# Ledger of designs, part 28: peptides against a protein of PDB entry 3J47

Target 1, 121 residues: chain A of PDB entry 3J47
Amino acid sequence: IRLTNQLKSLKGLQSKLKDVVEYLDKVINKELPINHTILGKLQDVFNLLPNLGTPDDDEIDVENHDRINISNNLQKALTVKTNDELMVIYISNLVRSIIAFDDLIENKIQNKKIQEQRVKD

## One batch from the design tools (peptide; aimed at target 1 L13 L39 Q43 F46)

Design b2_p23_4_s4 (made by RFdiffusion4, then SolubleMPNN; from b2_p23_4, 11 letters changed)
Fold by OpenDDE base, seed 2:
Structure b2_p23_4_s4 (fold): chain B 121 residues (1-121), chain A 23 residues (1-23)
Amino acid sequence: as target 1 above (121 residues)
Amino acid sequence: SKQQLIQLMQEVIEKLQQLVNEL
């Protein structure tokens, strides 16, 4: 039961992340305008990701290295057997933040598809 | 799977980085 619920939650998160990717592709392709509210909520999602501690090397310029480090840290956070409890907490926080803006993403994608169909008719 | 979730999260990050580089 508990494992099945975790798998169901993970599948839900996977679906929502696909919607986010589709939205971002539409924005990159200029098919949708940039929505700062959606981007802000997406940033909130990433801020809830575990900062896998920088290894103690004090000096490296924070700004540009942080993004590559975020990808590596995210991959490390998800691939490293972090205590399964911490992973569940982080996934739960991600899901809550994604749900907060997912309806807005889906509505924008759907509205665009409807407009594209109306122009072809 | 956990690997598919990781891949999707990485793709989201890459797309965000691409978007920021285009701004």
Scores: peptide ipSAE 0.039, ipTM 0.539, DockQ to the pose 0.056
OpenDDE base, seeds 1, 3, 4, 5: peptide ipSAE 0.034, 0.037, 0.033, 0.025; ipTM 0.538, 0.525, 0.513, 0.511; seed 4 fails the geometry check

Design b2_p23_5 (made by RFdiffusion4; failed a check: too like the target's own chain)
Pose (drawn by RFdiffusion4):
Structure b2_p23_5 (pose): chain A 91 residues (1-28, 36-48, 72-121), chain P 23 residues (1-23)
Amino acid sequence: IRLTNQLKSLKGLQSKLKDVVEYLDKVIHTILGKLQDVFNLNNLQKALTVKTNDELMVIYISNLVRSIIAFDDLIENKIQNKKIQEQRVKD
Amino acid sequence: DEAEELLDQLKDVVEKAQKVLEE
């Protein structure tokens, strides 16, 4: 789902570029200003990425903890299944 | 990379459009 959403966003840019190229050819405004703003707003992320890296580490650790908890419950389930099997054999 | 190229192209076109309007 996230991927489909990202693609939709990029699609708009692609189409928007094509339109702009055609517009320029024809000319040979508000949208242009808006685009410029967006441009000003990856490169900049570079410096900002430094911080993001730290936050990514934290969210990785959290995921690891969740995985451990899930493994614990999984072990319990497996033990229950074994007990059920033993009971059936007895029967 | 494709997105960066797309943005670069868009930026160049926008800059050209602004120059043409100024002329």

Design b2_p23_5_s1 (made by RFdiffusion4, then SolubleMPNN; from b2_p23_5, 8 letters changed; failed a check: too like the target's own chain)
Amino acid sequence: DELKELLDKLKEAVEKLNKVLKE

Design b2_p23_5_s2 (made by RFdiffusion4, then SolubleMPNN; from b2_p23_5, 8 letters changed; failed a check: too like the target's own chain)
Amino acid sequence: DELEKLLQELKDVVEQTLKVLES

Design b2_p23_5_s3 (made by RFdiffusion4, then SolubleMPNN; from b2_p23_5, 10 letters changed)
Fold by OpenDDE base, seed 2:
Structure b2_p23_5_s3 (fold): chain B 121 residues (1-121), chain A 23 residues (1-23)
Amino acid sequence: as target 1 above (121 residues)
Amino acid sequence: DELKKLLEELKKAVEEALKVLES
């Protein structure tokens, strides 16, 4: 009974992972639009995997080398994507600050002109 | 291009997880 339930749960997980692969293929092939919420959740799942961060120097098992390489490549891809997103946020905030500053300057110039006209009348 | 690369790496990671579950 317990073993059967564990096997059923594992088969369920396998089916869900296959669905994720199929989804990613459809997005890669531009059959479906990119959903940032789904991608964010996938990134969260992989960030919870213990082996994504440190090459523990000690167990160079040849079969683990492919998994380590995939993990390292994924981590690099995540880092690049995160840096690009952060850069866009910083640039957007900078642009908003510049626009606000320009509006302030223009408002002060206009107010000064109005005051100068009132003194001449 | 970087987004496509991320998607490909995510796909590879999921496929590797599947391989482990099938072994």
Scores: peptide ipSAE 0.040, ipTM 0.569, DockQ to the pose 0.111
OpenDDE base, seeds 1, 3, 4, 5: peptide ipSAE 0.037, 0.031, 0.021, 0.031; ipTM 0.575, 0.566, 0.568, 0.567

Design b2_p23_5_s4 (made by RFdiffusion4, then SolubleMPNN; from b2_p23_5, 10 letters changed)
Fold by OpenDDE base, seed 4:
Parts: sequence; C-alpha cells; structure tokens
Structure b2_p23_5_s4 (fold): chain B 121 residues (1-121), chain A 23 residues (1-23)
Amino acid sequence: as target 1 above (121 residues)
Amino acid sequence: SELEKLLQELKKTVEETLKVLEE
C-alpha cells in the first residue's frame, strides 16, 4: 500500500513537471504571455532548490556543478532511504509549490485554447 | 534578457528534476 501510493504520487509529480516544462517553452517562445503569478510560484520553487547558481552565471563549470548538486539531492531524497528530515521537508515543500501553481498553468493553457478556437470561428 | 535567462534556468532545473525521477 505505501509503496503503491508513493509510486502514484511520483507519477503525478512527473506529469505536473512535464506541464511546467511545456508552459515554460511556450513562454520562452512567446506563445504565451508572462504571468507574474505563475512566475512568482516558479521562483518559490527555484528558491527551494539547493545550490542553484544565478541565471546570470555563464560559467559552464558552475552550471554543471549546480545541476549535479540538485540531482544528487533529489536522488538522495527520492531513491535512497534516509532519515534526513531536511530533505524530506525540502521535497515536501517543492511538491506543495508545484501543486500550487499547476492549476494556474493548466487554467492559462485552457483559456488560451478557448480563445484561439473562438477566433477561428 | 535577464528574464529569458531566468526562464531558461527554471526550464533546465525542471528538466533535470524530471530526469532524476525517471531513472
């Protein structure tokens, strides 16, 4: 039961993260306008991630180091049995933050689709 | 722009998170 619930929760998180990537691609490609509420929640997620460099840091080694640190922390929290309460809290807050803006992302995408359909009619 | 850099970094971070979860 516990393992099944964990797997289900993880699959749900994966789906939500894919939605985030899709949204970010649309904003980067100027297909969607910037939504400050969504960006604010994404920034909250960013601030929860340990050892992230600044976006202005163009040094490849620093970026790679940050990515490695993020991956290691996530791997430790998700795949390795640990009593690290801080990592549990981190992942819990990360998931909560993602859930908090996922509905906003979905609503924004849906509203755009509806608007595009109305313009074609 | 600074905003574009931020968005790219966020995208990269989310993609890395997804990769870790898929392993």
Scores: peptide ipSAE 0.034, ipTM 0.561, DockQ to the pose 0.058
OpenDDE base, seeds 1, 2, 3, 5: peptide ipSAE 0.018, 0.028, 0.021, 0.019; ipTM 0.504, 0.553, 0.534, 0.534

Design b2_p23_6 (made by RFdiffusion4)
Pose (drawn by RFdiffusion4):
Structure b2_p23_6 (pose): chain A 91 residues (1-28, 36-48, 72-121), chain P 23 residues (1-23)
Amino acid sequence: IRLTNQLKSLKGLQSKLKDVVEYLDKVIHTILGKLQDVFNLNNLQKALTVKTNDELMVIYISNLVRSIIAFDDLIENKIQNKKIQEQRVKD
Amino acid sequence: LDELLDELKDKVNEANDVLNELK
């Protein structure tokens, strides 16, 4: 789902570029200004990425902890299944 | 994506240059 959403966003840019190129050819405004703003707003993320890296590490650790908890419950379920099997054999 | 944004940025700049020349 996230991927489909990202693609839709990129699609708009692609189409928007084509339109802009055609517009320029024809000319040979507000949208242009807005585009410039967006441009000014990955390069900048470069410095900002430094911080993001730290935050990414924290969210990785959290995911690891969750995985451990899920394993624990999984072991319990496996034990219950084994007990059920033993009871069936006895029967 | 970077290539697309560069192309778009170049075209936006070119459009502004052309508009300034027509003024």

Design b2_p23_6_s1 (made by RFdiffusion4, then SolubleMPNN; from b2_p23_6, 12 letters changed)
Fold by OpenDDE base, seed 1:
Structure b2_p23_6_s1 (fold): chain B 121 residues (1-121), chain A 23 residues (1-23)
Amino acid sequence: as target 1 above (121 residues)
Amino acid sequence: LEKLLKELEETVKKTNEVLEKLK
């Protein structure tokens, strides 16, 4: 029962991860525009993960209308770059968490097999 | 990006292999 629920949760996570990969491939191939909704959902999952180091730089300036059309392209390019970098960090941590979970499952399966062998001797 | 996609594909593959061993 507990193992089956963990396996179901892992299958759900794997399906969602595959959907993210397929989306990223379509974005890389320029087949899809960057969907801000997927980005928002990734941000929502970031808000649920304690310990991706905050870029502590909550402060510089709301307020200066009218010189920013060239700065908006650079800030938009920097925001896109920072967002791609944050997405890379997130996916890397998600991958590490999945690998660590797979290793934990494999270790539990191996330990169960060893215990079943010891009960047959 | 490409390196991370490759690591992710490898992880998805490993997770599939573990899932097939659990059936």
Scores: peptide ipSAE 0.021, ipTM 0.447, DockQ to the pose 0.019
OpenDDE base, seeds 2, 3, 4, 5: peptide ipSAE 0.020, 0.019, 0.020, 0.020; ipTM 0.465, 0.471, 0.473, 0.441

Design b2_p23_6_s2 (made by RFdiffusion4, then SolubleMPNN; from b2_p23_6, 11 letters changed)
Fold by OpenDDE base, seed 5:
Structure b2_p23_6_s2 (fold): chain B 121 residues (1-121), chain A 23 residues (1-23)
Amino acid sequence: as target 1 above (121 residues)
Amino acid sequence: LKELLDKLKKTVEETQKVLEKLS
């Protein structure tokens, strides 16, 4: 029951994130006008998102053998854990922002589709 | 804008992988 509700909520979030991707593609292609309020809130959320670490920043400074590895592994593990906890907070803020503007995005996409149909008739 | 789109696409892909592991 609780897991099913979390899965349903995550599916709903993924659908809304796809709608935001479609909106941003249309804005980049100049098909829709820039909404500075939506973009500002998305920027705020992505600036808060910790680097979704590519595990490939293997700039492990290879130069200090023997006492730094345990402290760096604990700091890296604490940083990863803190990053995961922060990511949940930031995704929650993203969801809140997307819910608040979702109707505006959908309405703009629909209005553009209606206008394109009227030009083909 | 392009950087935001790329970050958002990455977030959608990671969310999909998590969803597939939970399914």
Scores: peptide ipSAE 0.033, ipTM 0.570, DockQ to the pose 0.052
OpenDDE base, seeds 1, 2, 3, 4: peptide ipSAE 0.029, 0.022, 0.021, 0.022; ipTM 0.587, 0.522, 0.537, 0.548

Design b2_p23_6_s3 (made by RFdiffusion4, then SolubleMPNN; from b2_p23_6, 12 letters changed)
Fold by OpenDDE base, seed 3:
Structure b2_p23_6_s3 (fold): chain B 121 residues (1-121), chain A 23 residues (1-23)
Amino acid sequence: as target 1 above (121 residues)
Amino acid sequence: LKELLEKLKKAVEETLKVLKKLE
């Protein structure tokens, strides 16, 4: 029972993260206008998750050594089941932030679909 | 701006990939 509920909650989080990727793709492709409220909440997510950045292999910026170590430790913590209390806090804050802008993402995607239908009629 | 959005996308995708490995 507890494991099944954790797997269901994890699947729900995966769906919401997919909706975030789909939104970001539409903004990158200029299909949706930039929403500063959504971007601000996404930035808050990343400020709460120290450096999930893929190092682009071309920016060895000497100031990032501590940040790269934190990134590798967080990615290692996520992959190796290290009972990192900080990781649980960061994931919890990530989930809260994603839930807080999910309705904004969906509302913007739906409003765009309604406008595209009205231009075809 | 585009580079920030791509970095943001990559980070969300890597988070999603890690969560899929835990399933």
Scores: peptide ipSAE 0.054, ipTM 0.617, DockQ to the pose 0.055
OpenDDE base, seeds 1, 2, 4, 5: peptide ipSAE 0.038, 0.044, 0.046, 0.039; ipTM 0.592, 0.594, 0.608, 0.603

Design b2_p23_6_s4 (made by RFdiffusion4, then SolubleMPNN; from b2_p23_6, 13 letters changed)
Fold by OpenDDE base, seed 2:
Structure b2_p23_6_s4 (fold): chain B 121 residues (1-121), chain A 23 residues (1-23)
Amino acid sequence: as target 1 above (121 residues)
Amino acid sequence: LEKLLEELKKTVEKTQEVLKKLA
């Protein structure tokens, strides 16, 4: 009974992972638009995965090395994506600051012209 | 973005392979 329930749960998880792969393929092939909410939830699931790259020091099997490399490549790809998002936020804030500075210069020039006109009248 | 999607896919596929070996 317990073993049959574990096998049923494992088959259910395998089916869900297949659906995730099929979704990612459709997004890669541009058949579906990028949904940032789904990608964020996938990132959260992967951040909850134990770092498959801590060798517990007791079996250097070739299979563990491939898992470590995939985990490191995923972490690198996540870091690049995060850096790109932070760069867009930084540039957006810089542009807003430049616009606000330009508006301040224009307002100062207009105020100077108004003062010069009041001295001529 | 495209690199992230590809590495995400590989990680899911590898997780699915490990689950097949445990079953």
Scores: peptide ipSAE 0.036, ipTM 0.565, DockQ to the pose 0.124
OpenDDE base, seeds 1, 3, 4, 5: peptide ipSAE 0.031, 0.028, 0.035, 0.031; ipTM 0.538, 0.518, 0.542, 0.537

Design b2_p23_7 (made by RFdiffusion4)
Pose (drawn by RFdiffusion4):
Structure b2_p23_7 (pose): chain A 91 residues (1-28, 36-48, 72-121), chain P 23 residues (1-23)
Amino acid sequence: IRLTNQLKSLKGLQSKLKDVVEYLDKVIHTILGKLQDVFNLNNLQKALTVKTNDELMVIYISNLVRSIIAFDDLIENKIQNKKIQEQRVKD
Amino acid sequence: SDELEDQLKDLLEQADKIKEELE
């Protein structure tokens, strides 16, 4: 789902660029200003990425903890299944 | 995405040159 959404966003840019190219050919405004703003707003993320790296580490650690908890419950489920099998054999 | 950003930058620069020529 996230991927589909990202694609939709990029699609708009692609189409928007084509329109702009055609518009410029024809000319040979508010949209242009808006696009400029967006441009000013990955390069900048470079410095900002430094911080994001730290935060990414924290969310990785959290995911690891969750995985451990899931494993624990999984072991309990496996034990219950074994006990059920033993009871069936006895029967 | 980088190619689109470069294309956008080039188009913005072209738009500015065209505006200057019209002025």

Design b2_p23_7_s1 (made by RFdiffusion4, then SolubleMPNN; from b2_p23_7, 11 letters changed; failed a check: too like the target's own chain)
Amino acid sequence: LKDILDQLGKLLELADKVIKELE

Design b2_p23_7_s2 (made by RFdiffusion4, then SolubleMPNN; from b2_p23_7, 12 letters changed)
Fold by OpenDDE base, seed 5:
Structure b2_p23_7_s2 (fold): chain B 121 residues (1-121), chain A 23 residues (1-23)
Amino acid sequence: as target 1 above (121 residues)
Amino acid sequence: LEELLKQLGDLLKKADEVIEKLK
C-alpha cells in the first residue's frame, strides 16, 4: 500500500514535469508568449535545485555561499539516496513549486484556447 | 527516483535554453 501510493505520486510528478517541458518547448518555439508569473515559478524551482554541476553558473552571487553549501549538501543527500530529513523537506518544497508551475501552465493554455475560440465566433 | 531526476535534469536544460533566448 505505501509503496503503491509513493509510486502513484511519483508518476503524477513525472506527468507534471512532462507538461512543464512541453510548455518550455512551446515558449522556445515562440508558440506561446512568455508569462512572467510562470517564469517566476520556474525561478523558484531553480532556486530550490541543487547546483547540478553546470560549469557556466560562475555568476551565482558570492553572497549566497551558505545557500550554495546547503544546496550542495541537499544534492549529495539526493545522490546518496539517504533518508535525510533535509532531503524530505527539499523534495517537498521542490514538488510544491513544480505543482504551482504546472497549474499556471495549465491555466495559461486554457485561457489561450478560450481566447482563440472567442476570435472564431 | 532516477527517472524523475533525469526528467528534472532535462527540464533544467530546457529552462536554461529559454532563459538564454530571453536575453
Scores: peptide ipSAE 0.034, ipTM 0.560, DockQ to the pose 0.316
OpenDDE base, seeds 1, 2, 3, 4: peptide ipSAE 0.018, 0.023, 0.024, 0.018; ipTM 0.547, 0.549, 0.527, 0.535

Design b2_p23_7_s3 (made by RFdiffusion4, then SolubleMPNN; from b2_p23_7, 12 letters changed)
Fold by OpenDDE base, seed 3:
Structure b2_p23_7_s3 (fold): chain B 121 residues (1-121), chain A 23 residues (1-23)
Amino acid sequence: as target 1 above (121 residues)
Amino acid sequence: LKDLLDQLGKLLEEWDKVLKKLE
């Protein structure tokens, strides 16, 4: 039950992140004006992201493998446990930021539609 | 902006991998 609710919340977060990407694509395509407040909040989200080690860093230096593996496994294990608790707090703050972002996008889209209707009228 | 989208794309891919591991 708790894990299912966390998974559902995470799926909800993924859906909202897709909406953010779609918004950014519309901004790149000049369909929507750049909102600096949105970009600032998005930067805050990225700064709060734990360094998701790009999986490409695993190819650097096969030759020092044994000593680095023990330190990296301990760092990964400590980082996984500390990241799990920090990740819950982080995800909670991220979710709040994304909800506020989604509300801001929806309000901006609605305001644009209202302005376009007023100009036609 | 493009760099930010590339980072978001990578994040979404990693999240999808994590979600698939959790299912």
Scores: peptide ipSAE 0.036, ipTM 0.532, DockQ to the pose 0.039
OpenDDE base, seeds 1, 2, 4, 5: peptide ipSAE 0.021, 0.028, 0.032, 0.029; ipTM 0.467, 0.504, 0.519, 0.545; seeds 2, 4 fail the geometry check

Design b2_p23_7_s4 (made by RFdiffusion4, then SolubleMPNN; from b2_p23_7, 12 letters changed)
Fold by OpenDDE base, seed 1:
Structure b2_p23_7_s4 (fold): chain B 121 residues (1-121), chain A 23 residues (1-23)
Amino acid sequence: as target 1 above (121 residues)
Amino acid sequence: LQKLLEQLGKLLEQADKVIKKLA
């Protein structure tokens, strides 16, 4: 039960992250205007994240190791067997930050769709 | 924006790995 709930929560987080990606793609494609409030919140999220590495880092091996470590830390934070309260708090704060702007993203996307439909009618 | 997209891609990849390990 607890593990299933954690997995469900993680899937929910993944879905919200996909929404963020979709939003950014729409902004890049000029389908939506740049919203500085959303971008600011995204920056706050990334400032909370450990270094995920940059694609331009020539040391592929070091990046892979760091990514594995990050994955392990995230896994530990989301597992029932973890005693690392700091990681739990960190992930909780990250999730809260993502939730806080996800509704804004969704509202902006929906409003745009409604506007486009009104123009087509 | 492109940099943010790349960072989100990495984050999603990590999330997917965690999900696969926990499933």
Scores: peptide ipSAE 0.037, ipTM 0.616, DockQ to the pose 0.036
OpenDDE base, seeds 2, 3, 4, 5: peptide ipSAE 0.031, 0.035, 0.028, 0.022; ipTM 0.608, 0.622, 0.625, 0.593; seeds 2, 4, 5 fail the geometry check

Design b2_p23_8 (made by RFdiffusion4)
Pose (drawn by RFdiffusion4):
Structure b2_p23_8 (pose): chain A 91 residues (1-28, 36-48, 72-121), chain P 23 residues (1-23)
Amino acid sequence: IRLTNQLKSLKGLQSKLKDVVEYLDKVIHTILGKLQDVFNLNNLQKALTVKTNDELMVIYISNLVRSIIAFDDLIENKIQNKKIQEQRVKD
Amino acid sequence: EEEEELLNELKEHVEKAEKVLEE
């Protein structure tokens, strides 16, 4: 789902570029200003990425902890299944 | 990578459009 959403966003840019190229050819405004703002707004992320890296590490650790918890419950389920099997054999 | 390329191309066309409007 996230991927489809990202593709839609890039699609708009692609189409928007084509339109702009055609517009320029014909010319040979508000949208242009807006685009410029967006441009000004990955390069900048470069410095900002430094911080993101730290935060990514934290969210990785959290994911690891969750995986451990899920493994614990999984072991319990496996034990219950074994007990059920033993009971059936007895029967 | 594709988004960066498109943004660069778009930026170039925006800059050209601004110059044409100024002329």

Design b2_p23_8_s1 (made by RFdiffusion4, then SolubleMPNN; from b2_p23_8, 12 letters changed; failed a check: too like the target's own chain)
Amino acid sequence: DLLKKILEELKKVVEKLDKVLKE

Design b2_p23_8_s2 (made by RFdiffusion4, then SolubleMPNN; from b2_p23_8, 8 letters changed; failed a check: too like the target's own chain)
Amino acid sequence: DELEKILKELKEVVEKMNKVLEE

Design b2_p23_8_s3 (made by RFdiffusion4, then SolubleMPNN; from b2_p23_8, 13 letters changed; failed a check: too like the target's own chain)
Amino acid sequence: DELKQILEELKKVVEQYDKVIKE

Design b2_p23_8_s4 (made by RFdiffusion4, then SolubleMPNN; from b2_p23_8, 12 letters changed; failed a check: too like the target's own chain)
Amino acid sequence: DELEKILSQLKDVVEQYNKVLKE

## One batch from the design tools (peptide; aimed at target 1 L7)

Design b2_p24_1 (made by RFdiffusion4)
Pose (drawn by RFdiffusion4):
Structure b2_p24_1 (pose): chain A 91 residues (1-28, 36-48, 72-121), chain P 24 residues (1-24)
Amino acid sequence: IRLTNQLKSLKGLQSKLKDVVEYLDKVIHTILGKLQDVFNLNNLQKALTVKTNDELMVIYISNLVRSIIAFDDLIENKIQNKKIQEQRVKD
Amino acid sequence: ELEELLEEVTEKVDELEDLIDEVE
């Protein structure tokens, strides 16, 4: 789902660029200003990425913890299944 | 420049579409 959403966003840019190219050919405004703003707003993320890296580490650690908890419950489920099997054999 | 940018963006769209197809 996230991927489809990202594609939609990039689609708009692609189409928007085509339109802009055609517009410029014909010319040979508010949208242009808006685009410029967006441009000004990955490159910049480079410095900001430094911080993001730290935060990504934290969210990785959290995921690991969750995986351990899930494994624990999984072991209990497996034990219950074994006990059920033993009871059936006895029967 | 805009035509080059458009080519790059088109390549990215194709790559993302291929990724979505693989995930589906």

Design b2_p24_1_s2 (made by RFdiffusion4, then SolubleMPNN; from b2_p24_1, 13 letters changed; failed a check: too like the target's own chain)
Amino acid sequence: SLKELLKKIEEQVEKLEKEIKELE

Design b2_p24_2 (made by RFdiffusion4)
Pose (drawn by RFdiffusion4):
Structure b2_p24_2 (pose): chain A 91 residues (1-28, 36-48, 72-121), chain P 24 residues (1-24)
Amino acid sequence: IRLTNQLKSLKGLQSKLKDVVEYLDKVIHTILGKLQDVFNLNNLQKALTVKTNDELMVIYISNLVRSIIAFDDLIENKIQNKKIQEQRVKD
Amino acid sequence: SLEELKEEFEKTLEKVDEALDKLE
């Protein structure tokens, strides 16, 4: 789902660029200003990425902890299944 | 110039098209 959403966003840019190219050919405004703002707003992320790296590490650690908890419950489930099988054999 | 600006947007468009082709 996230991917489909990202694609929709890029699609708008692609189409928007085509429109802009055609517009410029015809000319040979508010949208242009807006685009410029967006441009000013990855390059900048470069420096910001430094911080994001730290935060990404934290969210990786949290995921690992969750995985361990899930394994624990999984082991209990497996033990219960084994006990059920033993009871069936006895029967 | 306006013709240079158009070429810049064409070049930007090519990169966006390539990226979308890779994703599709």

Design b2_p24_2_s1 (made by RFdiffusion4, then SolubleMPNN; from b2_p24_2, 9 letters changed)
Fold by OpenDDE base, seed 2:
Structure b2_p24_2_s1 (fold): chain B 121 residues (1-121), chain A 24 residues (1-24)
Amino acid sequence: as target 1 above (121 residues)
Amino acid sequence: SLEELRKKFEELLEKVDKLLEELE
């Protein structure tokens, strides 16, 4: 149940991130006007989450294969994974909170897809 | 820049994709 809910939330985030990338592509391609308010909010996502880009470059000293190091590496890997999962959840919540213009982005993307299909038909 | 912002979101999306693949 908990894992299923986390997966559902993560899939929701994935879908939303795809929409954001598609939106940015359209702005870059001059298909949509620049909205500084939206862009500012999208930038704030990364400003509020500075750790998203830094894997803790804790040098995995790969050298000593002793059982203690394997356990520590596994715990570290699990902790990193857990931290990444938690970060994703926080990002999902942050994206939902910050992007108050979600409907604007989705509507513009959908309308364009409909127009592109009509031109191909 | 807009391109840098897009790149950051693409990288984040890639991480999310990887996490989903590991969890499924």
Scores: peptide ipSAE 0.401, ipTM 0.900, DockQ to the pose 0.512
OpenDDE base, seeds 1, 3, 4, 5: peptide ipSAE 0.388, 0.347, 0.380, 0.295; ipTM 0.896, 0.884, 0.893, 0.868; seed 3 fails the geometry check

Design b2_p24_2_s2 (made by RFdiffusion4, then SolubleMPNN; from b2_p24_2, 7 letters changed)
Fold by OpenDDE base, seed 3:
Structure b2_p24_2_s2 (fold): chain B 121 residues (1-121), chain A 24 residues (1-24)
Amino acid sequence: as target 1 above (121 residues)
Amino acid sequence: SLEELREQFEKLLKEVDELLKKLE
């Protein structure tokens, strides 16, 4: 039961991350307008992410020490055979943050698809 | 930038995919 719930949470995160990437692709390609509410929430999620890909940014502003600790813990949870409990906690927080705007993302994507279909008909 | 943000989420997605592959 506990392991199944952990896997379910991780699968949920996977699905929502795919939706986020798809949304960002559409915004970048100017298929959808910029939505500052969605982007603000994505930035909040991003601030919880480990510094993915810049080992050289030594300029971690000391004022964000708490964010650094959260980011480091998340990176450890994702890269190491880490404590499954810690992994689930961080994943659950990310999932909750993403779900908070999931309906908004889906509605915008669907509306665009409907408009494109109407133009092709 | 939006492109950088996308890249970060793609990388996170890859890490999650790898974790799922290890757990399944």
Scores: peptide ipSAE 0.353, ipTM 0.885, DockQ to the pose 0.546
OpenDDE base, seeds 1, 2, 4, 5: peptide ipSAE 0.322, 0.334, 0.332, 0.313; ipTM 0.875, 0.874, 0.874, 0.870; seed 4 fails the geometry check

Design b2_p24_2_s3 (made by RFdiffusion4, then SolubleMPNN; from b2_p24_2, 10 letters changed)
Fold by OpenDDE base, seed 3:
Structure b2_p24_2_s3 (fold): chain B 121 residues (1-121), chain A 24 residues (1-24)
Amino acid sequence: as target 1 above (121 residues)
Amino acid sequence: SLEELRQLFRELLEKVDKLLEELE
């Protein structure tokens, strides 16, 4: 039961992360216009997790010690499987942040497709 | 940048993929 629920939650996160990557690919490829509201909210996900980037960003922002600790704990939870409870907490927060904009992302993709179809007709 | 943001999400997705593969 617990493992099944964790797998279901992770699969949900996986699906939403894939949708985000696909959206960003479309924006980068100029298939969709830049939406600053969506991008700002996606950036907010990482503002809560400043060190999800490569370990080589040695930029010691000393003032964000609490944020650094949170990010390091997330990375440790995701890589070492040593803290499942911590992993669940951080994944849940990421899921909540992404799901809040899922409908907005999908609506923008659909609206663009409809506009492109109307121009071809 | 937008490319950096995409890369961060790809890395996170890869970690989730690995976790799922190990749990299944």
Scores: peptide ipSAE 0.250, ipTM 0.837, DockQ to the pose 0.502
OpenDDE base, seeds 1, 2, 4, 5: peptide ipSAE 0.245, 0.238, 0.227, 0.209; ipTM 0.836, 0.835, 0.823, 0.819

